# Ledger of designs, part 197: peptides against a protein of PDB entry 6D0Y

Target 1, 225 residues: chain A of PDB entry 6D0Y
Amino acid sequence: ETEDHLESLICKVGEKSACSLESNLEGLAGVLEADLPNYKSKILRLLCTVARLLPEKLTIYTTLVGLLNARNYNFGGEFVEAMIRQLKESLKANNYNEAVYLVRFLSDLVNCHVIAAPSMVAMFENFVSVTQEEDVPQVRRDWYVYAFLSSLPWVGKELYEKKDAEMDRIFANTESYLKRRQKTHVPMLQVWTADKPHPQEEYLDCLWAQIQKLKKDRWQERHIL

## One batch from the design tools (peptide; made by RFdiffusion4, then SolubleMPNN)

Design b2_p28_2_s4 (from b2_p28_2, 21 letters changed)
Fold by OpenDDE base, seed 5:
Structure b2_p28_2_s4 (fold): chain B 225 residues (1-225), chain A 28 residues (1-28)
Amino acid sequence: as target 1 above (225 residues)
Amino acid sequence: PIPVILKEIEEEAKKKKEELLSKLPDVL
């Protein structure tokens, strides 16, 4: 395999094929494993790139990484290290959209047995601890709460199954923050019907309510959030 | 709407970035 061919294979996985997605992922994992001795760095870079640029294929690539990790445990570790570096770089560059995609990606890697649940809990504890920072804009605090809550659809079930007490603490801290924060009217597209102005729900309060419902439903999604 | 909110992050938030980044684990 050449580097260009590897790029094509990685970018095109999940597209329409005569084979099942599962078969294609297993096949690609085998190809990538075989090429690791020669192209490990390139493969790492490619996987990090698609993880951040193709969020619509999140579960495809997390599954692929999970398969690769099962074949080569050292590679899985190196990939996670690369992703953490990328997350730090995104945050430094104020690329918050990329950052949240990376957090969601890392979250789903817990389900793929690449990241341990305690490690993810620790990351979320660090995120929610930002709400305790003094002399910082509320928007900073809000973003890290958003990053945490918006990632829970991918990993909340697993974390509560393994670290329920720790998760409850994080939730309590989050709830406390949401109660004391200033509500900002994010002008979403209010369908201003002139006749009955309905107050728009604040975005974090709305997200919190959705996550609470998801938690109550034992993390089973009945409706696409 | 989220990107617009993020643009409101002032320099004070930027100053705290390195502190936050230091809290992130090197490996999960």
Scores: peptide ipSAE 0.020, ipTM 0.455, DockQ to the pose 0.037; fails the geometry check
Fold by OpenDDE base, seed 4:
Structure b2_p28_2_s4 (fold): chain B 225 residues (1-225), chain A 28 residues (1-28)
Amino acid sequence: as target 1 above (225 residues)
Amino acid sequence: PIPVILKEIEEEAKKKKEELLSKLPDVL
């Protein structure tokens, strides 16, 4: 069955092969492009599924989507729409790990030229604007700040290169919120550049400090998972 | 790849989630 074959190809991309990853991705993009007329919805669903279930292959699949978008401009838009719907569904289902994976996935799609930098900036503006909402629990505000900050390792460089003023505004708003929110200390965490130990900090304060450091280091990560 | 700190922060954040978080602002 052709659909099963597509599923197998998509799920197995990036596995050990005699060919380079780049070659395999180009090949798969070609196969998927050829099948879009008949299986677009299936392909969209499959890509959304692997984006959710295989976060370890995030960059593989964002690249694949980027390649597909380059071949079929309309596909990228449809995929992003599907991902946004999935993000909403994940949040409704209280699957916040999946939700953050999807935000990171969308973030990396900027690097793959699927999502425009201004659109991602707008998304993050919307996220950080939650900190200004009245009569909402802090955990809601915290999560959107977390989703924003934790996605910057994937897209911060690109956004600051193209929208530095807007990003600075978002950062200022984030900093302002972090200063006024209630805090609880957590154990010290290892950072991108952890040459020295840090004092015990609240998890968002810690993340903020690490993002500030990452920004200072021109968005270069030294220690990655 | 994900920075090491993100994994630990994610676990902490996961413990704090509530149903009200299901409301996503309009984005993109």
Scores: peptide ipSAE 0.023, ipTM 0.432, DockQ to the pose 0.046
Fold by OpenDDE base, seed 2:
Structure b2_p28_2_s4 (fold): chain B 225 residues (1-225), chain A 28 residues (1-28)
Amino acid sequence: as target 1 above (225 residues)
Amino acid sequence: PIPVILKEIEEEAKKKKEELLSKLPDVL
């Protein structure tokens, strides 16, 4: 495979095909694995790019990375490291939209057996710990809570199955923060599961309510967004 | 022994692949 062809293959995976998605992903994983000796850096960069720029294909690419990691155990680690670097860069640049997509991507990598549940819990502990920072803008605190909560639809089930006590602690800290923070009413960014339209409330309060419901519903969604 | 470990790794890798593929219809 040529370098340009790899880009095309990666970008187009999940599009309409005569073959099943499973077959296409397995095939692509095989192609990428074979090309790792020559194009590892390029493949890593491409996957990082589509991960951050194509959130609508999140589960496709996390699955692809999972398949690659199963074939090459070092690849997953290198990819995660690259994603963490990118996350840090996004945060430094105040690109919060990109950052949250990266966090969600990393979250779903837990389900793909690329990231261990304890590692993700530790990340979320670090995020929620920002709520305890003093002399910082509330927007910083709010964003990390948002990043945590908005990622739970992808990984909450797995984390509670393996680290329930730690997750409960994080939830308690989150709830405590939400009760004491200054509130400004804004529309919800999105609604994952609702039988009826939700009234307009402060977006983090709304998100919290949705996550509480999701937790109560054993982390089952009608569809993953 | 190393051969046993290699077999276990291969089996685990296969299992992980199967798990990943099996969830796709439910997620995508």
Scores: peptide ipSAE 0.025, ipTM 0.504, DockQ to the pose 0.017
Fold by OpenDDE base, seed 1:
Structure b2_p28_2_s4 (fold): chain B 225 residues (1-225), chain A 28 residues (1-28)
Amino acid sequence: as target 1 above (225 residues)
Amino acid sequence: PIPVILKEIEEEAKKKKEELLSKLPDVL
């Protein structure tokens, strides 16, 4: 395989094919595993790139990584480490949109058995702990809460199934912060298709309400907007 | 379809899970 060929394979997975998606993902995982000795760095970079730039294929690529992790656990670990580095770089560059996509990707990797639920809980604990930082802009506190809450559609079910007590503590801390933070008037941001319309609220309060509803609905949703 | 794939690889993934990813909080 050439590096260019690997790029093509990775970028095109999930597109129209005569084969099933399952077959294509399994096949690609096998190809990538076989090429790791020669192209590990390239494959890592490619997977990180598509994770960042193709959010519409999030579940396809998390599944691919899950399959690859099952075949080569060490590579899976290296990939997660690379993703964390990318997250740090995005945050440092103030690329918050990319950063949140990365957090969502990592969140879904829990479902793919790449990241352990306790590890993700710990990550979110770290995020919400930012709300307790002194002498920092509220925008920093708000973003980490946003990153946490906006990722829960992808992983909330799993985390509450495995770590309900810890998640409740995180929620309590989040709620406490939301009550005491300064609020601003912004358009309503509804992310999920809901049968009941949400009132106009500050964006983070609105998101909080949506997540609480999602939790009440046992983390079931039809569409993410 | 994807859930089926995940179920099939679950046992293999669980066996490998313990070592590296517990350190994520330290990596962040």
Scores: peptide ipSAE 0.025, ipTM 0.568, DockQ to the pose 0.021

Design b2_p28_3_s1 (from b2_p28_3, 11 letters changed)
Fold by OpenDDE base, seed 5:
Structure b2_p28_3_s1 (fold): chain B 225 residues (1-225), chain A 28 residues (1-28)
Amino acid sequence: as target 1 above (225 residues)
Amino acid sequence: ALDYTEEFKKLFEEMKSFSFPEFFLPKL
């Protein structure tokens, strides 16, 4: 495969095909594995790029990385390390939305058997511990809670299956923080439904409610979050 | 799957040094 062709293959995976997505991903993983001796650096960069820039294909690329990791553990490790570095760089650059997405991506890599569940639990324990920090802006505390909660749709089931007690502790700490934090009045578009005035929920309170419902439903999504 | 706990710990420690703006709304 030529370098340019690899870019095309990686960027277009998951698009309409006569074959199943799983078959296409297995095929691409095989192609990439075969080309690692010659194009490892390029493939690594491409995967990091699409992982960052194509959020709509998150599960496609995490699955691809999972398949590739199974074939080449060293490459999988290098990819995770690159993603960790990217997360750091995103935060350094104040790209908090990108950073959240990268946390979600790492979260879904747990499902793809790339990252161990205990590692992700430890990360979330650290994130929620920020709520206990003194002399820091609330926006910092809120961001870490948001990064945690917003990642749970991708990994909550797996983490509760393996680390239920630890997750319950994290949830309890999160709930405690949400109850005591200052709520900011964000001018949200009030959908005035005439019949039931729902008080406008703050974004973290709303997300928390959604995650609680998801947990109650055993992490089966009924609605697109 | 590999254990990245130490790597995540290191990342988190580095993240602590980063400053946050006083106002930030995540894009949902």
Scores: peptide ipSAE 0.547, ipTM 0.890, DockQ to the pose 0.822
Fold by OpenDDE base, seed 1:
Order: sequence, then structure tokens, then C-alpha cells
Structure b2_p28_3_s1 (fold): chain B 225 residues (1-225), chain A 28 residues (1-28)
Amino acid sequence: as target 1 above (225 residues)
Amino acid sequence: ALDYTEEFKKLFEEMKSFSFPEFFLPKL
């Protein structure tokens, strides 16, 4: 296949087709594998690009990478390394929302058998350890906690199945931090209903409550968010 | 699945050198 054709195939995967998504992904994985000898660098770059820029297709591309990794583990490794580099670059550029998305992407790669669960636990241990840093802005501590918590919907089940004790420790540390941190009072975020003003819950507290509920429900989402 | 613990450790160490703004809001 030509370089342009590969770009089209990768970018358009998951669009309406007569075949199932799973069948299409399997087919695409086969095509990409066959073209690796000639177009490895291009394919790698394309996958990194769509993984970063198309958040609506996160599960599509994590699944695709999982399929490719099963066929060619060396390529899977190169992809993960590229994503790690991209995460670093996004943070360096102060693209914190992109960085969180990339952490989520890496998290879902655990489910796709690309990244080992213990590796992700180690990452989150490091993230939560930032809460113990002295003389740093709270926004730094908050971001790492947010990156951790916001990724748990994608990987929490797997991590608790394999590393429950370690995860419990991380949760305890997170809870402790959330109790101690200064809450940003944003009066503008208070939803004033005419009869009962409900202060909008702080975003990390809200997220924490959601994650606690998810954990209690054994990581089963009753409502597809 | 491969073990990326060392790679993640290296990443984290590099991230420590990055400065954060005083305030930012995540996109919810």
C-alpha cells in the first residue's frame, strides 16, 4: 500500500462499515503489519498522531495497537516509547489536558495487553508521591492527582485485580491529600438555584467521589459515560 | 505486555524539572 493509503486507512478506521468494528480492526492490523518492513516509521508516526489528536477514537486506537503488539511486539514497544516521549513534550509545552489524555491512553493500553499492570501502578505511585513534595505549587500536586484519578475509569478494574494492596495505598494517600489541600473557592461555579443555592463541588472532590462510587460498584459502569 | 517501569520512572524524573503555572483548569 502507498503511504497516502495507509494514512487514509488509519484515520478512517471506526467509520461506518458493512463489517464489524472488530473485523475492520483485525483487517487493518494485518495490513499494517504487512507494511511495517516498508513503512514502519510512517505507520508509527501516524498512530502516534491519531492517538493524540482523536480522543473520540481512543478505544479504537488502543485496540488497534493491542492487535499490532500481538503481531509485532517490537513495534508495540516502539509505539509506547513514542507515546512516552509525546507525554513529556505535551507537559513541557504546558498542554496539561493533552497530557492527561495521553495518560488515559496509556492506561487503556494495559487493558489491551500492551503495558503491564505493574508498570502503570508504578506510574501512579510516582504521580501520587508528588503530593508529598514541599515548596511546590498546589496546581502541580493537583494535576498529578487528577491525571491518576481521571485514568481509573479505564484501568482501575485491571489494577485492582492484580495489585489491590498497592492500589489501596495509593488511594489512601490520595484521600489524605484531598483532605489537606486548599480548595479553590470559585464563586462563579456556584449554581444558584432560586430556592437552594448548591455550591458546586470542587472538581477533584467531585472526581474523587465518582471514583469511589465506581470502585464500590466493582468498576462496573452502569451508565456509559 | 511489556514492563515499562523503568521508562516511566525516567519520564517521571524528567517531569520534575517542568514548571507549572499558578493556576489552570482541566477541561471537564
Scores: peptide ipSAE 0.548, ipTM 0.889, DockQ to the pose 0.838
Fold by OpenDDE base, seed 2:
Structure b2_p28_3_s1 (fold): chain B 225 residues (1-225), chain A 28 residues (1-28)
Amino acid sequence: as target 1 above (225 residues)
Amino acid sequence: ALDYTEEFKKLFEEMKSFSFPEFFLPKL
């Protein structure tokens, strides 16, 4: 297959088809596996690109990578390494929103059996440990907490099933930090005259509340966030 | 936007030094 054809296949996966998404992903994984001997670098680059640029297809591409990893472990490893490098690059470029998305992507790779759960726990332990740093800007501490919390919808269930004690410790540390951090009192723009002003919760407090609810609900999302 | 690139870089390099590659072992 030509490079253009591979790009088309990868970019269009998950689009409306007569076949199930699962069947399409399995088929694509087979095609990509067969092409790895000749196009590994191209496929790797393409997957990294779509993983970064198409947040709306996160679960599609993590699943695809999971299927590929099951077929070719070495490729899966190279992909994860590439994503880690991209995460570092995003942070270096101050693209913190992209970085958070990449953390979410890596998180969902745990569900796809590409990344071991203990590894992700260790990453989050390191993230939350930033809250204990002295003489650093709060925004730095807040970002790591945000990156952690915002990734839990994709991996929290798996991590708690396998590393509940460690996760509880991380949560306790997070809670402790959120209690002691300075909250920016954004004056509530009372935009809505009619409904009881829901106090505009600070974004991390709001996220924390959502994650606590998700945890309480055994990580079953009832509402599309 | 405040530039914390170097601080974030240092943290991730530190994580790498702490056997970070081992954290991404696929689930066999």
Scores: peptide ipSAE 0.436, ipTM 0.741, DockQ to the pose 0.044; fails the geometry check
Fold by OpenDDE base, seed 3:
Structure b2_p28_3_s1 (fold): chain B 225 residues (1-225), chain A 28 residues (1-28)
Amino acid sequence: as target 1 above (225 residues)
Amino acid sequence: ALDYTEEFKKLFEEMKSFSFPEFFLPKL
């Protein structure tokens, strides 16, 4: 009964409530902290599950983990380790979309003061270094670049504030790779706009352009209408 | 916040052994 209750609480957090989201998260963090002595493994598994299966609630769960980490650093560490294991398992299973979500989740944990910014920079340095590997499929190189770039909306601001020189180097390497990579000409539907036929940009080129704009906008997301 | 640099390095080294398919589409 108690285990089912925990599952319900964790899965439903962020839904419509009379209280603020922040208040609800603080409340849930308190409940989970109190139950850690008896249900640590269950709570860890639940949090890992919702982190990978509910990407729309990414910020909710990273915030929750941040709150829990502040209360219990050991639990926070165990959670991050569990997420790292899950990332490895996802990649081993060829679940690359899930893997990207997990990288984004870990990225946002930097903002929640769970993961140190230098650690994430090191991760991204490793990712972008794959672009320099020889005798590997381009899809491998592309995936690591995608995982890096697609995570920057969540962590780019923090990383540039703390490690601007290192980030600039990573960006330069990324740009260099994107310029030299072979673009698979997927017969992309030409979006005919009346004025100028713009060829549909390749997904990494498009993402790169978006990230460059975000960087220019000081990492402030504008509401895409 | 804790430093997970070594853990991330270990993960990355393990990931090198994983094979990639010839093609996959990211779900946007």
Scores: peptide ipSAE 0.546, ipTM 0.889, DockQ to the pose 0.827

Design b2_p28_3_s2 (from b2_p28_3, 13 letters changed)
Fold by OpenDDE base, seed 3:
Structure b2_p28_3_s2 (fold): chain B 225 residues (1-225), chain A 28 residues (1-28)
Amino acid sequence: as target 1 above (225 residues)
Amino acid sequence: ALDITEQFKKLFEEFKSYPFPEFFLPDL
């Protein structure tokens, strides 16, 4: 297969097809596996690029990587290493929205059995530990909490199934921080509903409430957050 | 599944040295 063909296949996966998405992903994984001996570096670069630039296809590409990892464990490792390097680059460049997305992507790789659950728990423990740092801006503390919470829709179920005690500790620390943090006075857009004016919740408080509900619902997501 | 605990630790330690902006809004 030509390099251009591989690019087309990788970029267009998950688009409208007569076959199921799962079937298409399995087929593509087979094609990519067969081409790894000749095009490993190209395939790796392509996957990293689409993983980063097409957030709407997050689950598609994490699933694809999961399938590839099952076929070629070494390639899966190289991909994860590349994504970690990208996360580092994003953080270094102050691209914090990209960084959060990459954390979310890595989180879903746990769900796809590419990354070990204990590794992600350890990362989140580190994130939440920032809330205990002294002489740091609150925005730093808030960002790490946001990165953690915003990733839980993709990995919370898996982490609680395997590391419930550790996750409970992380949650307790998060809750404690959220209660004591200073809420930035964003001009409260009062949503006037006919019955009761509810002030718009601060974004972290809102996210926390959503995650708590998700947890209560046994991590069954019914709506896209 | 890949154990990347040490890679994450390394990343976290490196990030401590990076400057952090005074303001951040998530792309919601």
Scores: peptide ipSAE 0.521, ipTM 0.913, DockQ to the pose 0.820
Fold by OpenDDE base, seed 5:
Structure b2_p28_3_s2 (fold): chain B 225 residues (1-225), chain A 28 residues (1-28)
Amino acid sequence: as target 1 above (225 residues)
Amino acid sequence: ALDITEQFKKLFEEFKSYPFPEFFLPDL
């Protein structure tokens, strides 16, 4: 495969095809594996780019990386290292929305058996520990909680299956923080529905409620979050 | 699966040194 062709294949995977997505991903993983000796650096850069810039294909690319990691464990490690570096750079650049997305991506890599579940639990323990930091702005505490909670749709099931006790502790700490934090009055567009004034929940409270429901439903999504 | 616990710990410790803005709104 030519370098230019690899770019096309990687960017277009998961689009409409006569074959199943799983079959296409297996096929592409095989192609990429075969071309690693000649194009490893290019493939690595391409995968990092699409992983970061195409959030709508998150699960496609995490699955692809999972398949490729199964074929070439060293490459999988290099990819994860590159993503961690990107997460560092995003936070350093104050790109917190990108950083949250990267945490979600790494979370789904756990689901794809690329990253060990205990590693992600440790990361989330660190994130939630920020809620206990003194002399830091609440926005910092809120962001780490948000990054944790917003990643659970992709990894919560796996983490609870393997580390239920640790996850329960993290949840308890999160709940405690959410109860004591100052709620910012974000002037949200109040959709005045005449009948039942639902107090507009703050975004973290809303997310927490959604995650609690998801947990109750054994991490089976009934509604697109 | 890759054990990257130490890498995450290192990353997190580095994050503590980064300045954080006084406000943040997520892209929902």
Scores: peptide ipSAE 0.525, ipTM 0.914, DockQ to the pose 0.849
Fold by OpenDDE base, seed 2:
Structure b2_p28_3_s2 (fold): chain B 225 residues (1-225), chain A 28 residues (1-28)
Amino acid sequence: as target 1 above (225 residues)
Amino acid sequence: ALDITEQFKKLFEEFKSYPFPEFFLPDL
């Protein structure tokens, strides 16, 4: 297949089809695997691009990467490395919203068996440890907490199933921080549950409440965006 | 699944060196 054809296939995956999404993803994974010897770099770049630029297809592309990783573990590794590099670049560029999305993407890769759950736990341990740093801006602490909490819809279930004790510690530390931090009173809407939004709550407090509810509901989310 | 703990640790250590703005508002 030509590079342009690969681009079309990758970009259009998940669109309406006579076949199931699962079948289409499996088929595409097979096509991409077969083309790796000739087009690995192109495929890698394309997947990184769509992973970054099409957040509405997050689970589609994480699933695709999961399928590819199962077929070619080395490629999966290269993809993850590329995404980590992208996360680094996003943070260096102060693209914190993109960075959070990338953390969510990496989080969902745990569900797709691309990234080991313990690795993600370790990452979140590191994130929440920032709340204990002295002489740092609260915005830094808040961002790491936000990045952690906002990623849990995509990985919380898996992490609690495998690392419940560690996750409980992270949650305890998070809660402790949220109780002692200064509030900015920026409202946030609930997006994952049928519960009423908390428009008057500070955004991290609101997010925390949402995550607590999600945890209580065994990480069942109906409205993943 | 990939064990990328060390990669994440390294990345995190690098993050510590990055300057943060005085404010952050997430895209919801």
Scores: peptide ipSAE 0.525, ipTM 0.912, DockQ to the pose 0.743
Fold by OpenDDE base, seed 4:
Structure b2_p28_3_s2 (fold): chain B 225 residues (1-225), chain A 28 residues (1-28)
Amino acid sequence: as target 1 above (225 residues)
Amino acid sequence: ALDITEQFKKLFEEFKSYPFPEFFLPDL
């Protein structure tokens, strides 16, 4: 494969085809594995780039990396290391929205069996521990809770299956923090829907409620009808 | 699956050293 062809294959995966997405990903994983001896660095850079820049394809690329990791464990490790470095750089640059996305990406890599569940639990324990930090802005505490909660749709099921007791502890700590924290009323445009004006919930409270519902539903996302 | 617990811990400790802005709004 040519370098340009690899770029095309990686960027276009998940687009409409006659084959299933799963078949396409398996095929691409095979192609990439075969080309690693010649194009490892290029493939690594391409995967990191699309993982970061194409958030709409998050699960596609995490799945692809999962398949590649199963074929070449060392490459999977190098990819994870690169993504962690990117997370570091994002936080260092105050790109917190990118950082949250990268945490979600890493979370879904757990779901794809690239990253060990206990490792991610440890990360989330660290995140939630920020709520106990003194002399820090609440926005810092909120961000780490947000990063944790917003990642659970991708990894909550796996973490509860393997580390239920630890996850329950993290949830309890999160709930406790959410009850104690100061709520900023963002005057959001009240969507005048006809019935009972439910006061718009604060974004973390809303997210918490969504995650609680997801947990109650055994981490099965209900399609919004 | 990769055990990266120590790597995550080190990363987290490094994050603590980073300044945090006074305001943050997530891209919801």
Scores: peptide ipSAE 0.523, ipTM 0.914, DockQ to the pose 0.830

